# Designs tried in a protein design run: peptides against a protein of PDB entry 7PB4. Part 3

Target 1, 105 residues: chain A of PDB entry 7PB4
Amino acid sequence: KMLNIKEYKEKLLSTLGEFLEDHFPLPDRSVKKKKKNIQESSVNLITLHEMLEILINRLFDVPHDPYVKISDSFWPPYVELLLRNGIALRHPEDPTRIRLEAFHQ
Target 2, 218 residues: chain B of PDB entry 7PB4
Amino acid sequence: DALQMAVGYFEKGPIKASQNKDKTLEKHLKTVENVAWKNGLASEEIDILLNIALSGKFGNAVNTRILKCMIPATVISEDSVVKAVSWLCVGKCSGSTKVLFYRWLVAMFDFIDRKEQINLLYGFFFASLQDDALCPYVCHLLYLLTKKENVKPFRVRKLLDLQAKMGMQPHLQALLSLYKFFAPALISVSLPVRKKIYFKNSENLWKTALLAVKQRNR

## One batch from the design tools (peptide; aimed at target 1 Y8 K11 L20)

Design b1_p9_2_s2 (made by RFdiffusion4, then SolubleMPNN; from b1_p9_2, 3 letters changed)
Fold by OpenDDE base, seed 2:
Structure b1_p9_2_s2 (fold): chain B 105 residues (1-105), chain C 218 residues (1-218), chain A 9 residues (1-9)
Amino acid sequence: as target 1 above (105 residues)
Amino acid sequence: as target 2 above (218 residues)
Amino acid sequence: DDLVKLHLL
């Protein structure tokens, strides 16, 4: 049972990977580091594929608390995309936490 | 100068110690409005103020006024638009602000310096078509952005599904007609030959300002 | 089907 879930997860992620890269790529933020001293921490944004992988992993690893905290690496358009399409849900009491919806039914 | 002080006020936020916070805010807002409508704003000023308008730092009335005066002197940086789209997705701005932003984006489209990164946002804009309030303006934006490479079978299906749900909306028909032009094999449905493409509110709030910008940059 | 929702993104 667990192996089939992992294989299904891997197959799902692999199939989605190309699609997500082609249709929802990260913008090339050539943030020219102008030297102004404000450490705008160049937060490395993760891909939508990596975000989904994190959400899926959390669901399987911690099914009783399947919520992931939204980090600064989560590009807001990706979060909105997942929420708007009903792929993810916000925690009812903590809007900074999201879970994968697709697997809770 | 007065404009730099005004921009700096919005960037840093209100100084706690000012007894007349509202008068100070109104003074700076009027300064920005006056310069923007007379001369336009520099790309750097638009970058700062556009992000502020969408960040939820100020109330909806202030954000709306800031966004209405995002008029370029010359160009708008593509990076400012990408950042703005990110802020829209954070959910700290009102639905009316989102609508106004898309209207602004369509109105200012020709003044954006580059389109390469905005074109990468195509999928995100397309996903926003399901929002009934945004749909007319998103269709107009997509009409400006769509290349042959963006016309995919799944997007055609989504547009046809939206048309089935919402009816034959002029803005959807305009976008579908463009899709059919690029990929006629994907759209078997006969679209009514409309002599004129019509997007609602093609007369943008900035018509006079945009004419002035074009005249100054000739 | 949530896969369909993902494919419909």
Scores: peptide ipSAE 0.042, ipTM 0.839, DockQ to the pose 0.049
OpenDDE base, seeds 1, 3, 4, 5: peptide ipSAE 0.036, 0.016, 0.033, 0.031; ipTM 0.781, 0.787, 0.819, 0.819; seed 4 fails the geometry check

Design b1_p9_2_s3 (made by RFdiffusion4, then SolubleMPNN; from b1_p9_2 with A1M A2D)
Fold by OpenDDE base, seed 2:
Structure b1_p9_2_s3 (fold): chain B 105 residues (1-105), chain C 218 residues (1-218), chain A 9 residues (1-9)
Amino acid sequence: as target 1 above (105 residues)
Amino acid sequence: as target 2 above (218 residues)
Amino acid sequence: MDLVELHLL
């Protein structure tokens, strides 16, 4: 049972990786936004791939509480993209938490 | 206000109990259309109505009419555009609605208050080049958005592959020419020197309305 | 491939 879950996770991440590389290529990490001195907390936004990886990992690692807290690193358009596509769901009691939607097999 | 009532109707969605649903819908739709084409809409009204047009709450005919009247009085909020783009990913809108949205986005591009977040969606727009129906309009949008930092080897390959598949399309050539301008070392192919960049249907449905908006905001 | 198609995979 655990092996099948791991293989499924790896396959899902691989398929997502290929899709996201084709459609949402990682911005070159080399855009170190020069810290202009304005103390506005330049929150490093994570990629859509990294968001999905976090959600998938949480689902498999903590299946009884598969929710991830939305941090400032989560770009709101990507959160809304996931929610609106039914890829993620908000926690019913805490709108700051989201989970990966289980694929209806 | 009649416009506020109309926007509020669309926001709440179709009231199941009304016997005259279609007449009420048409009345509110005409109200929005009349105000939009005469005066333009406020940024807040565009935010609400643009989301409705792409959410799938109403039929394609209604969504198309709403989207056609997304004419700003002054500016369009970047956040409204970002929200709208997120709806395109949901697949709840028709292919024709997606095409119309990209046409609208190109037409209204100069009226969007900021471009910082839209520029972060560059990858999403670039992916949409694979859709043959969207490709001409997406190329035009990308032509407006492209900066030197967006010109990457993988994107050059994808554009060349698309050109190999679709032939030497004017819109692809325009985008490739811009890519070659920013990164000449990535594009070894000789592009035909076109005297004029041509995007299909660059004459937007909103030409007259946009002239009026520009005149009011001078 | 729409993100919906990705979610169906």
Scores: peptide ipSAE 0.015, ipTM 0.659, DockQ to the pose 0.179
OpenDDE base, seeds 1, 3, 4, 5: peptide ipSAE 0.012, 0.014, 0.011, 0.010; ipTM 0.720, 0.781, 0.723, 0.691; seed 4 fails the geometry check

Design b1_p9_2_s4 (made by RFdiffusion4, then SolubleMPNN; from b1_p9_2, 4 letters changed)
Fold by OpenDDE base, seed 4:
Structure b1_p9_2_s4 (fold): chain B 105 residues (1-105), chain C 218 residues (1-218), chain A 9 residues (1-9)
Amino acid sequence: as target 1 above (105 residues)
Amino acid sequence: as target 2 above (218 residues)
Amino acid sequence: DDLIKLHLL
């Protein structure tokens, strides 16, 4: 059963990868190294694919607390996309934590 | 100058708990408003102030006033728009601020220096169509952004489903007509031949300012 | 279909 779920996860992530890259790519932040005070937070944003992988892994690794803390690497449009489409849910008491919802049906 | 001091105030925040916080804020806000409406703002000033308006650093009334005076002297940086969309999704701004931002984005669309990265945001804008308050303005934005490569079967289905839910809205029909133009095989339904495309007039707030910008850049 | 595939996850 767990192996079939992992294989299903990998197949799912693989199938979604191309779609997510084509339709929801990260904006190319041309880090113009202009020296001054633009706190362009040098935070490496992760892809939507990587974000989903983190959420799925957390659900499998810690099913009793399947919530992931939103880091600075989580691009806000991706978080909003997951929440608005019912793919993820915010923790009721901690809005900085989200879980994968679709696998709890 | 007075504008640099005002922008610096909003960027750095109020330094001291002075009794005159509200008077100082109002003075700097009026300085930004006066320069923006008379001369427009530099791309760097818009970059700073747009992020401040959407970050939730100040109250909704202040954020609304800042956003209303995001009038370019010449151009708006595409990067400023990308960052603004990110702030919009953080959820620290009001629904009215979100609506105002999309109205601003449509009104200022021609003044954005590049569209390559904004075109990559197509999917995110499309996902915002489900918000009833945003839908009219998002349809207008998508009408400006849509290329043949954006017209996919799943998006056609979503637009038709939205039309079934909301009815035959003029803004939705305008977008569907454009989709049918690019991909007639994907839209089997007969769309009414509308001779005139009607979007909500998002530009009305900036009409005079936009005319002045166009005259200065001639 | 493909966002629906994300929902069918």
Scores: peptide ipSAE 0.056, ipTM 0.863, DockQ to the pose 0.170
OpenDDE base, seeds 1, 2, 3, 5: peptide ipSAE 0.048, 0.051, 0.046, 0.055; ipTM 0.844, 0.849, 0.843, 0.858; seed 1 fails the geometry check

## One batch from the design tools (peptide; aimed at target 1 F103)

Design b1_p10_1 (made by RFdiffusion4)
Pose (drawn by RFdiffusion4):
Structure b1_p10_1 (pose): chain A 91 residues (1-28, 43-105), chain B 212 residues (1-189, 196-218), chain P 10 residues (1-10)
Amino acid sequence: KMLNIKEYKEKLLSTLGEFLEDHFPLPDVNLITLHEMLEILINRLFDVPHDPYVKISDSFWPPYVELLLRNGIALRHPEDPTRIRLEAFHQ
Amino acid sequence: DALQMAVGYFEKGPIKASQNKDKTLEKHLKTVENVAWKNGLASEEIDILLNIALSGKFGNAVNTRILKCMIPATVISEDSVVKAVSWLCVGKCSGSTKVLFYRWLVAMFDFIDRKEQINLLYGFFFASLQDDALCPYVCHLLYLLTKKENVKPFRVRKLLDLQAKMGMQPHLQALLSLYKFFAPALISVKIYFKNSENLWKTALLAVKQRNR
Amino acid sequence: VLFQMVEELV
C-alpha cells in the first residue's frame, strides 16, 4: 500500500511540475518558480499545522499569488496581508 | 448520405459572409434535427456535434439547437462526455449553453454506456457549485453521479459552507442528504428538481427509456 | 486542472 502511494505521489508530482512549467512560466529582483512557491506552502502546511502562514516576499511573483488565490489554492490571513496559507484539502 | 453532409458542414466550422449561407446552415441543421427527432443519432455523430456545439465555433443559436437535437438512437459514448467536460473547462462556452448541457447530461444519464470515467470528473463537476446559475443543475447531476468514494471531507465542508451561504435550498438539501447517507460520521444531514423537464423527450427516446 | 492536481496532492 505504501509503495503504491509513493509511486502515485511521485508520478503526480512530476506531471504537475511539467504542467506548471508548460502553462505557468516565469516572465524571463530574483523570482522563484511557482513550483518552489507551492513546495514552500505544502511544507509549511504540514510542518507547522498551527501556523501554516508564510510571509510574502519580493521573490513571490504577484501574478502567482493572485492565481493561487483565485483558484481556491491559497488563502489570505484575516488580518495580515503579507501572509498566505495553503487550503487544507486533506481535511 | 443526407446527415453526413451536415456533419461535415459543421466540422468545417463557420464559413465566409452570408450570401446564401444562412439558408445552407438552416438546411443542414434542419436535416440533423429531423433525423434526431425521427429515429435518433448514432454515437459517432453525437460525439462530433456535441463537442462542436460546446466549442467556440458557431453562434449561440446554432449551439442551442444542436444541444436540443442531441438525441441518441442507441447509446452515448463516455469519451464524448469527457471531451464535453473538457470543452466546458475551456471557458469559451455560453452560460445558457452550459445550463442546457447540464440539463442534457441529467436527461441523458441512463443512455451513457459507461459512467466510471464520468465519475472520475467528479471534481470538475463539484467545482461548478460556486456558480449560482449552474448550482441547481450541478446538484441534480451530482445527485445521480455521487458514489460512496466521492464523499470526501473537503467536499462535505465546502457543501456545508455553500448551504450556509445560500440557505437550505432543495437541491443542496437533496445532495446533502445523499452525502449523509454515504458518510454519516462526517456530517449529519432524489428526487424532484426544479427545471428538470425533459426537453429531449421524443417518442422513441420514451420507448427506449421504458425498455431501460 | 491545477486545482484538481493540487487537491489530490494535498
Fold by OpenDDE base, seed 1:
Structure b1_p10_1 (fold): chain B 105 residues (1-105), chain C 218 residues (1-218), chain A 10 residues (1-10)
Amino acid sequence: as target 1 above (105 residues)
Amino acid sequence: as target 2 above (218 residues)
Amino acid sequence: VLFQMVEELV
């Protein structure tokens, strides 16, 4: 049973990877800020695929608390995309936490 | 420069010691408004002020006034738009501010220096079609952005579903007609040949300002 | 259902 879930997860993620890269790529941060001095915190944004992987992993690893804290690596448009399409849900008491919508009927 | 002081005020926030915070805010806001409508704003000033307007740092009234005066002197940086879209998703701005932003984005579309990164946001904009308040303006934006490669079967299905839900809206029909132009095999539905495509934002809040910008940059 | 949701996202 667990093996089938892992395989299903991997297959899901692999199938999504190409699609998400093609249709929801990260904006290219290649604006070489020539101006040396401002330490803008180069927060590395994760891909939508990586975000989904985190959410799926949390659902499987901690099903009783499947919520992931939104980090600075979470690109806000991706979070909004997941929420608007019903793929993710915000925690009712903590809007900084999201879960994969458990299609566990 | 009065404008630099005003922009700096919005960026850094009010210095705690001023008893008359509201008068100071109004003074700086009027400075920005006056310069924006007379001369336009530099790309750097728009970058700063646009982020402030969408960050929720100030109240909705202030944010609305800032956004209304996001008039370029020459160009708007594409990076400013990408950052702005990110701020919209943080959820600290009002629904009215989001609508105003999309109106602004459509109005200022030709003044954005590049479109490469905005084109990457296509999927995100497309997802925003589900918002009834945004839908007319998002359709117009997508009409400007859509390339053949963006026309996919799933997007066609979503547009047809939206049409079934919302009825035959002029803005949705305009977008569907463009989709049919790029991929006629994906759209079996006969679309009425409308001689003129009408988007709701034909009465642009910035019409006079945009004419002035175009005249200065000729 | 996840595939359908992703297909609906997508």
Scores: peptide ipSAE 0.043, ipTM 0.836, DockQ to the pose 0.102; fails the geometry check
OpenDDE base, seeds 2, 3, 4, 5: peptide ipSAE 0.038, 0.037, 0.037, 0.041; ipTM 0.818, 0.819, 0.820, 0.823; seeds 2, 3, 4, 5 fail the geometry check

Design b1_p10_1_s1 (made by RFdiffusion4, then SolubleMPNN; from b1_p10_1, 4 letters changed)
Fold by OpenDDE base, seed 5:
Structure b1_p10_1_s1 (fold): chain B 105 residues (1-105), chain C 218 residues (1-218), chain A 10 residues (1-10)
Amino acid sequence: as target 1 above (105 residues)
Amino acid sequence: as target 2 above (218 residues)
Amino acid sequence: MLRLMIEELV
């Protein structure tokens, strides 16, 4: 039973990956940074797929504290997308933490 | 240059030691406003000031005034717009600032140098349709951005659901009409044949300024 | 669509 759930999860994540890449791609940062001094932190943004994977894994691994801290790798539009669509929730006391919404309650 | 000093002030932030912080701020803000409305701003100046206005570094009144004077001399960098959209999502700006930004984005759409990266943000803009305050302006933006490849069954369903909830709004009808044009098989509903498309953004705050910019660049 | 897909995943 557990093996089947893992395989199913992997297939769903794969299918989600294609959808997310098509509809919610990261903007190409390849616009040559003319060296203007704005320390735009060279932080590599993660994909929406990776973000969701982190949130899902946290929910399964630590169900009593399913919150993930928003890092600089979290593209703000993705965070907003998840929140606006009710896919994620902010921690009530710490707006820097988000969790996956429990859809099956 | 007075403009460079003003931009530099906003970029560096208020110097802690100045007793007359408000007077200095107002002076620099007026400098930016005067140049922007008279001549327009360079793409680099817009890049800096737009980010500042949306970052929450200053109060809403200041941010609003900065956004209102984001008038290009020639072009706006697409990268500036992408960064701006990112800032909007951080949640440090007011709802009124978000509305003003979308109005600005629609007004300045033709002055943006490229649209490739903005087109990639289509899904994010579409997700903002659920915000009642943004919906009219987002519909207008999507009307400008929509290509055949963006017209998907799930988006059609969302638009129809939104229409069912909000009623037959002119801005929604305009967007649905465009969707039907690209994908008639996805929209079986008869849409009213409107001779003119009306978006709420007909009263463009920048209309006079943009006419002047177009005249200078001819 | 995205929400439904995630709901199926979780």
Scores: peptide ipSAE 0.049, ipTM 0.770, DockQ to the pose 0.394
OpenDDE base, seeds 1, 2, 3, 4: peptide ipSAE 0.044, 0.040, 0.041, 0.046; ipTM 0.792, 0.634, 0.790, 0.782; seeds 1, 3, 4 fail the geometry check

Design b1_p10_1_s2 (made by RFdiffusion4, then SolubleMPNN; from b1_p10_1, 3 letters changed)
Fold by OpenDDE base, seed 1:
Structure b1_p10_1_s2 (fold): chain B 105 residues (1-105), chain C 218 residues (1-218), chain A 10 residues (1-10)
Amino acid sequence: as target 1 above (105 residues)
Amino acid sequence: as target 2 above (218 residues)
Amino acid sequence: MLRLMVEELV
């Protein structure tokens, strides 16, 4: 029974991943403008799928404090997308922290 | 160059030592405005100033004035637009600035050098349809961006839901009509055949400036 | 749709 739930969850995550890749891909930062000198901090942005995984995992791992700090790896449009769709909520006192919405609570 | 000094001021911020910060700000802002309306701005200048206008570095009045003078000499870099969209989501700009940005984006759409990355933002723009203040302009933007591959059942449902909530808005009908054109099987609802598609931003703040840009680039 | 998909995961 537990194996079936895990497999089902993995399948759902995979399907979600495909959906997110198709409809909400990261912009290609490939403009390697060769201008040598300006250390534009190449912050590696995570995918929306990875962002959701982080939020989901935090909710399960730390249900009493399910908030994740928004890092530089969080693409702002993704954060806004999650908030606008009611998938995530900002912390009421700290707008730099977001949680997954508790859909079943 | 006065323009370079002005752009540099906005980029680096005010040097602390100036007693007359407001006068200096106004001087540089007027310089940018004058050049933008006369000649347009280079893509690099737009890149810098657009980000500044949306970053919340300055007050809303200043940001609004900067954004109003984001007139290209030739082209706008797609990268500037992608970065700008990111800044919009940081939450440091006002709602009015967001509206103005989308108006600007629609107005300047033809002057953006490439559309590949903007097309990738389709889903994000679509999600912004639920914002009542943005909806008319986002519909217009989506009307310009929509391809057959973007027309999905879930998006059709969302548009119909919005129509049910907001009523039969001309901008929403325009977008739905385009969706029906690409995927008639997904839209069973009879849409009134409107001879002319009207978007609210037909009276463009930049109409005269854009005409001048087109004349210079011919 | 996205919300529904996430809701099923939680």
Scores: peptide ipSAE 0.414, ipTM 0.862, DockQ to the pose 0.323
OpenDDE base, seeds 2, 3, 4, 5: peptide ipSAE 0.388, 0.387, 0.401, 0.413; ipTM 0.837, 0.836, 0.858, 0.858

Design b1_p10_1_s3 (made by RFdiffusion4, then SolubleMPNN; from b1_p10_1, 5 letters changed)
Fold by OpenDDE base, seed 1:
Structure b1_p10_1_s3 (fold): chain B 105 residues (1-105), chain C 218 residues (1-218), chain A 10 residues (1-10)
Amino acid sequence: as target 1 above (105 residues)
Amino acid sequence: as target 2 above (218 residues)
Amino acid sequence: MLREMIEKLV
């Protein structure tokens, strides 16, 4: 049973990967490291695929608390995209936490 | 420089000790407005101030005034636009600020130095078509951004669904016409042959300023 | 779930 869930998850993520990369790529932060002191917070943004993977993993691993804390690695447009499309939901009491919408419940 | 002091004020925030915070804010805001409308702002100044206007650091009235004076001296950095879109998604700005931003983005589109990263945001802009307040301006933006590779069956379906919901809006018809031009096989519906694509550009708040910018950069 | 998610993203 667990193997089937993992395989299903992997298949899900793989199928989404190409689509997400094509339609919702991260902006290239290839701004040349010119030395100027602007504290560009060097936070490595994760892909939408990785974000979904985190959300899916949390839902499966901790179904009683399926919420993930929004980190600085979460690109705000991705968070908004997931929320607007009903793919994710904010925690009712903590707007810094989101969960994958359980479409199978 | 008065402008540098004003920008620095908005960037660093009010120094706690100022008894007349509102007067100081107004002074600096007027400085930015005066320079922006007279000479335009440097790309670096726009980068700073645009982020401030969308970050929710100040009230809606201040943010609106800042955004209205985001007039370039020469160019706007694409990076500033990408950052701005990110701030819009954080949800700390008002709906009116979002509308104003998209109006600004359309108005200033030709002054953005590059379009490569903005083109990557195509999907996000397309998703914003569902917002009735944004839809006219997003359609115009998408009309400027759309390439053949962006015209996909699912997007065609979404546009047709939106048309079914909202009716035959001129801005939506313009975008659909462009889609049909790139991919005629995907759009079987007869679109009215509108000779002139009219995006309601009639209320471009920046018309005079943009003319001045174009004259200075010739 | 996936199809629905994709359909929602699209």
Scores: peptide ipSAE 0.066, ipTM 0.838, DockQ to the pose 0.101
OpenDDE base, seeds 2, 3, 4, 5: peptide ipSAE 0.049, 0.059, 0.045, 0.056; ipTM 0.847, 0.835, 0.825, 0.809; seed 2 fails the geometry check

Design b1_p10_1_s4 (made by RFdiffusion4, then SolubleMPNN; from b1_p10_1, 4 letters changed)
Fold by OpenDDE base, seed 2:
Structure b1_p10_1_s4 (fold): chain B 105 residues (1-105), chain C 218 residues (1-218), chain A 10 residues (1-10)
Amino acid sequence: as target 1 above (105 residues)
Amino acid sequence: as target 2 above (218 residues)
Amino acid sequence: MLRLLVEELV
């Protein structure tokens, strides 16, 4: 029974990953390496799948403070997508922090 | 030149020490407006100014004026549009600015150099359909972007749900008709055969300028 | 759809 639940979750995660890749891919940043010496820290954007994993893990690991700080790796359209669809919530006092919505409470 | 000085002012921001900040701002804004409406702006200038207008660096009145003069001399870079969509999602611009952006995007659609990256944003635009203020303009944008591969059962369901909630809106019907054209099996509902697809004329604000751009690039 | 998929994970 537990193995079936784990396998089911893995299949769901895989299906979700495929869905997110197909419908919400990251835009190809043309790394125009313009040589201007400004250390534009090439902030690597994470996938929407990775963002969701971070939020889910935080909810399970720290349920009393399930908020994640929005980093520069968080693509703003992904954050907005999660918030708009009621998947995530902003911290009431700190708009730079978001949590996964508690769907079962 | 005067335009480079104006763009540089908006990019770097006002120098703290100037007592006449508002006069300087207005001077540079008028410079940008005059050049944009007469000659259009270079793709690089649009890249800079479009992001500034959406970043929340300046007040809503200034942002609105900047956005209204985002008229290309030749082309708009798709990269500028991708960046702009990112800024819209940061939430530092007003709802009216968001509406104006989508109107601008529809009006300037043919002047965007490439569509490959914009097509990747299809899902994000589609997610914006739930915003009542944006919905008419997003439907028009999606009408321009939609390919057969974008027509999925879950999107059909979402459009039908929106129609049930909002009523039979002309812009929703136009998009649904396109969806039915690409995937007739997914839409069993008889859509009224409207002979004329009616979108709100987003281009009206730029009609004269767009005609001039088209004439210059012939 | 996205919300439903996430709800099933959580």
Scores: peptide ipSAE 0.357, ipTM 0.864, DockQ to the pose 0.349
OpenDDE base, seeds 1, 3, 4, 5: peptide ipSAE 0.324, 0.355, 0.347, 0.346; ipTM 0.845, 0.862, 0.858, 0.859

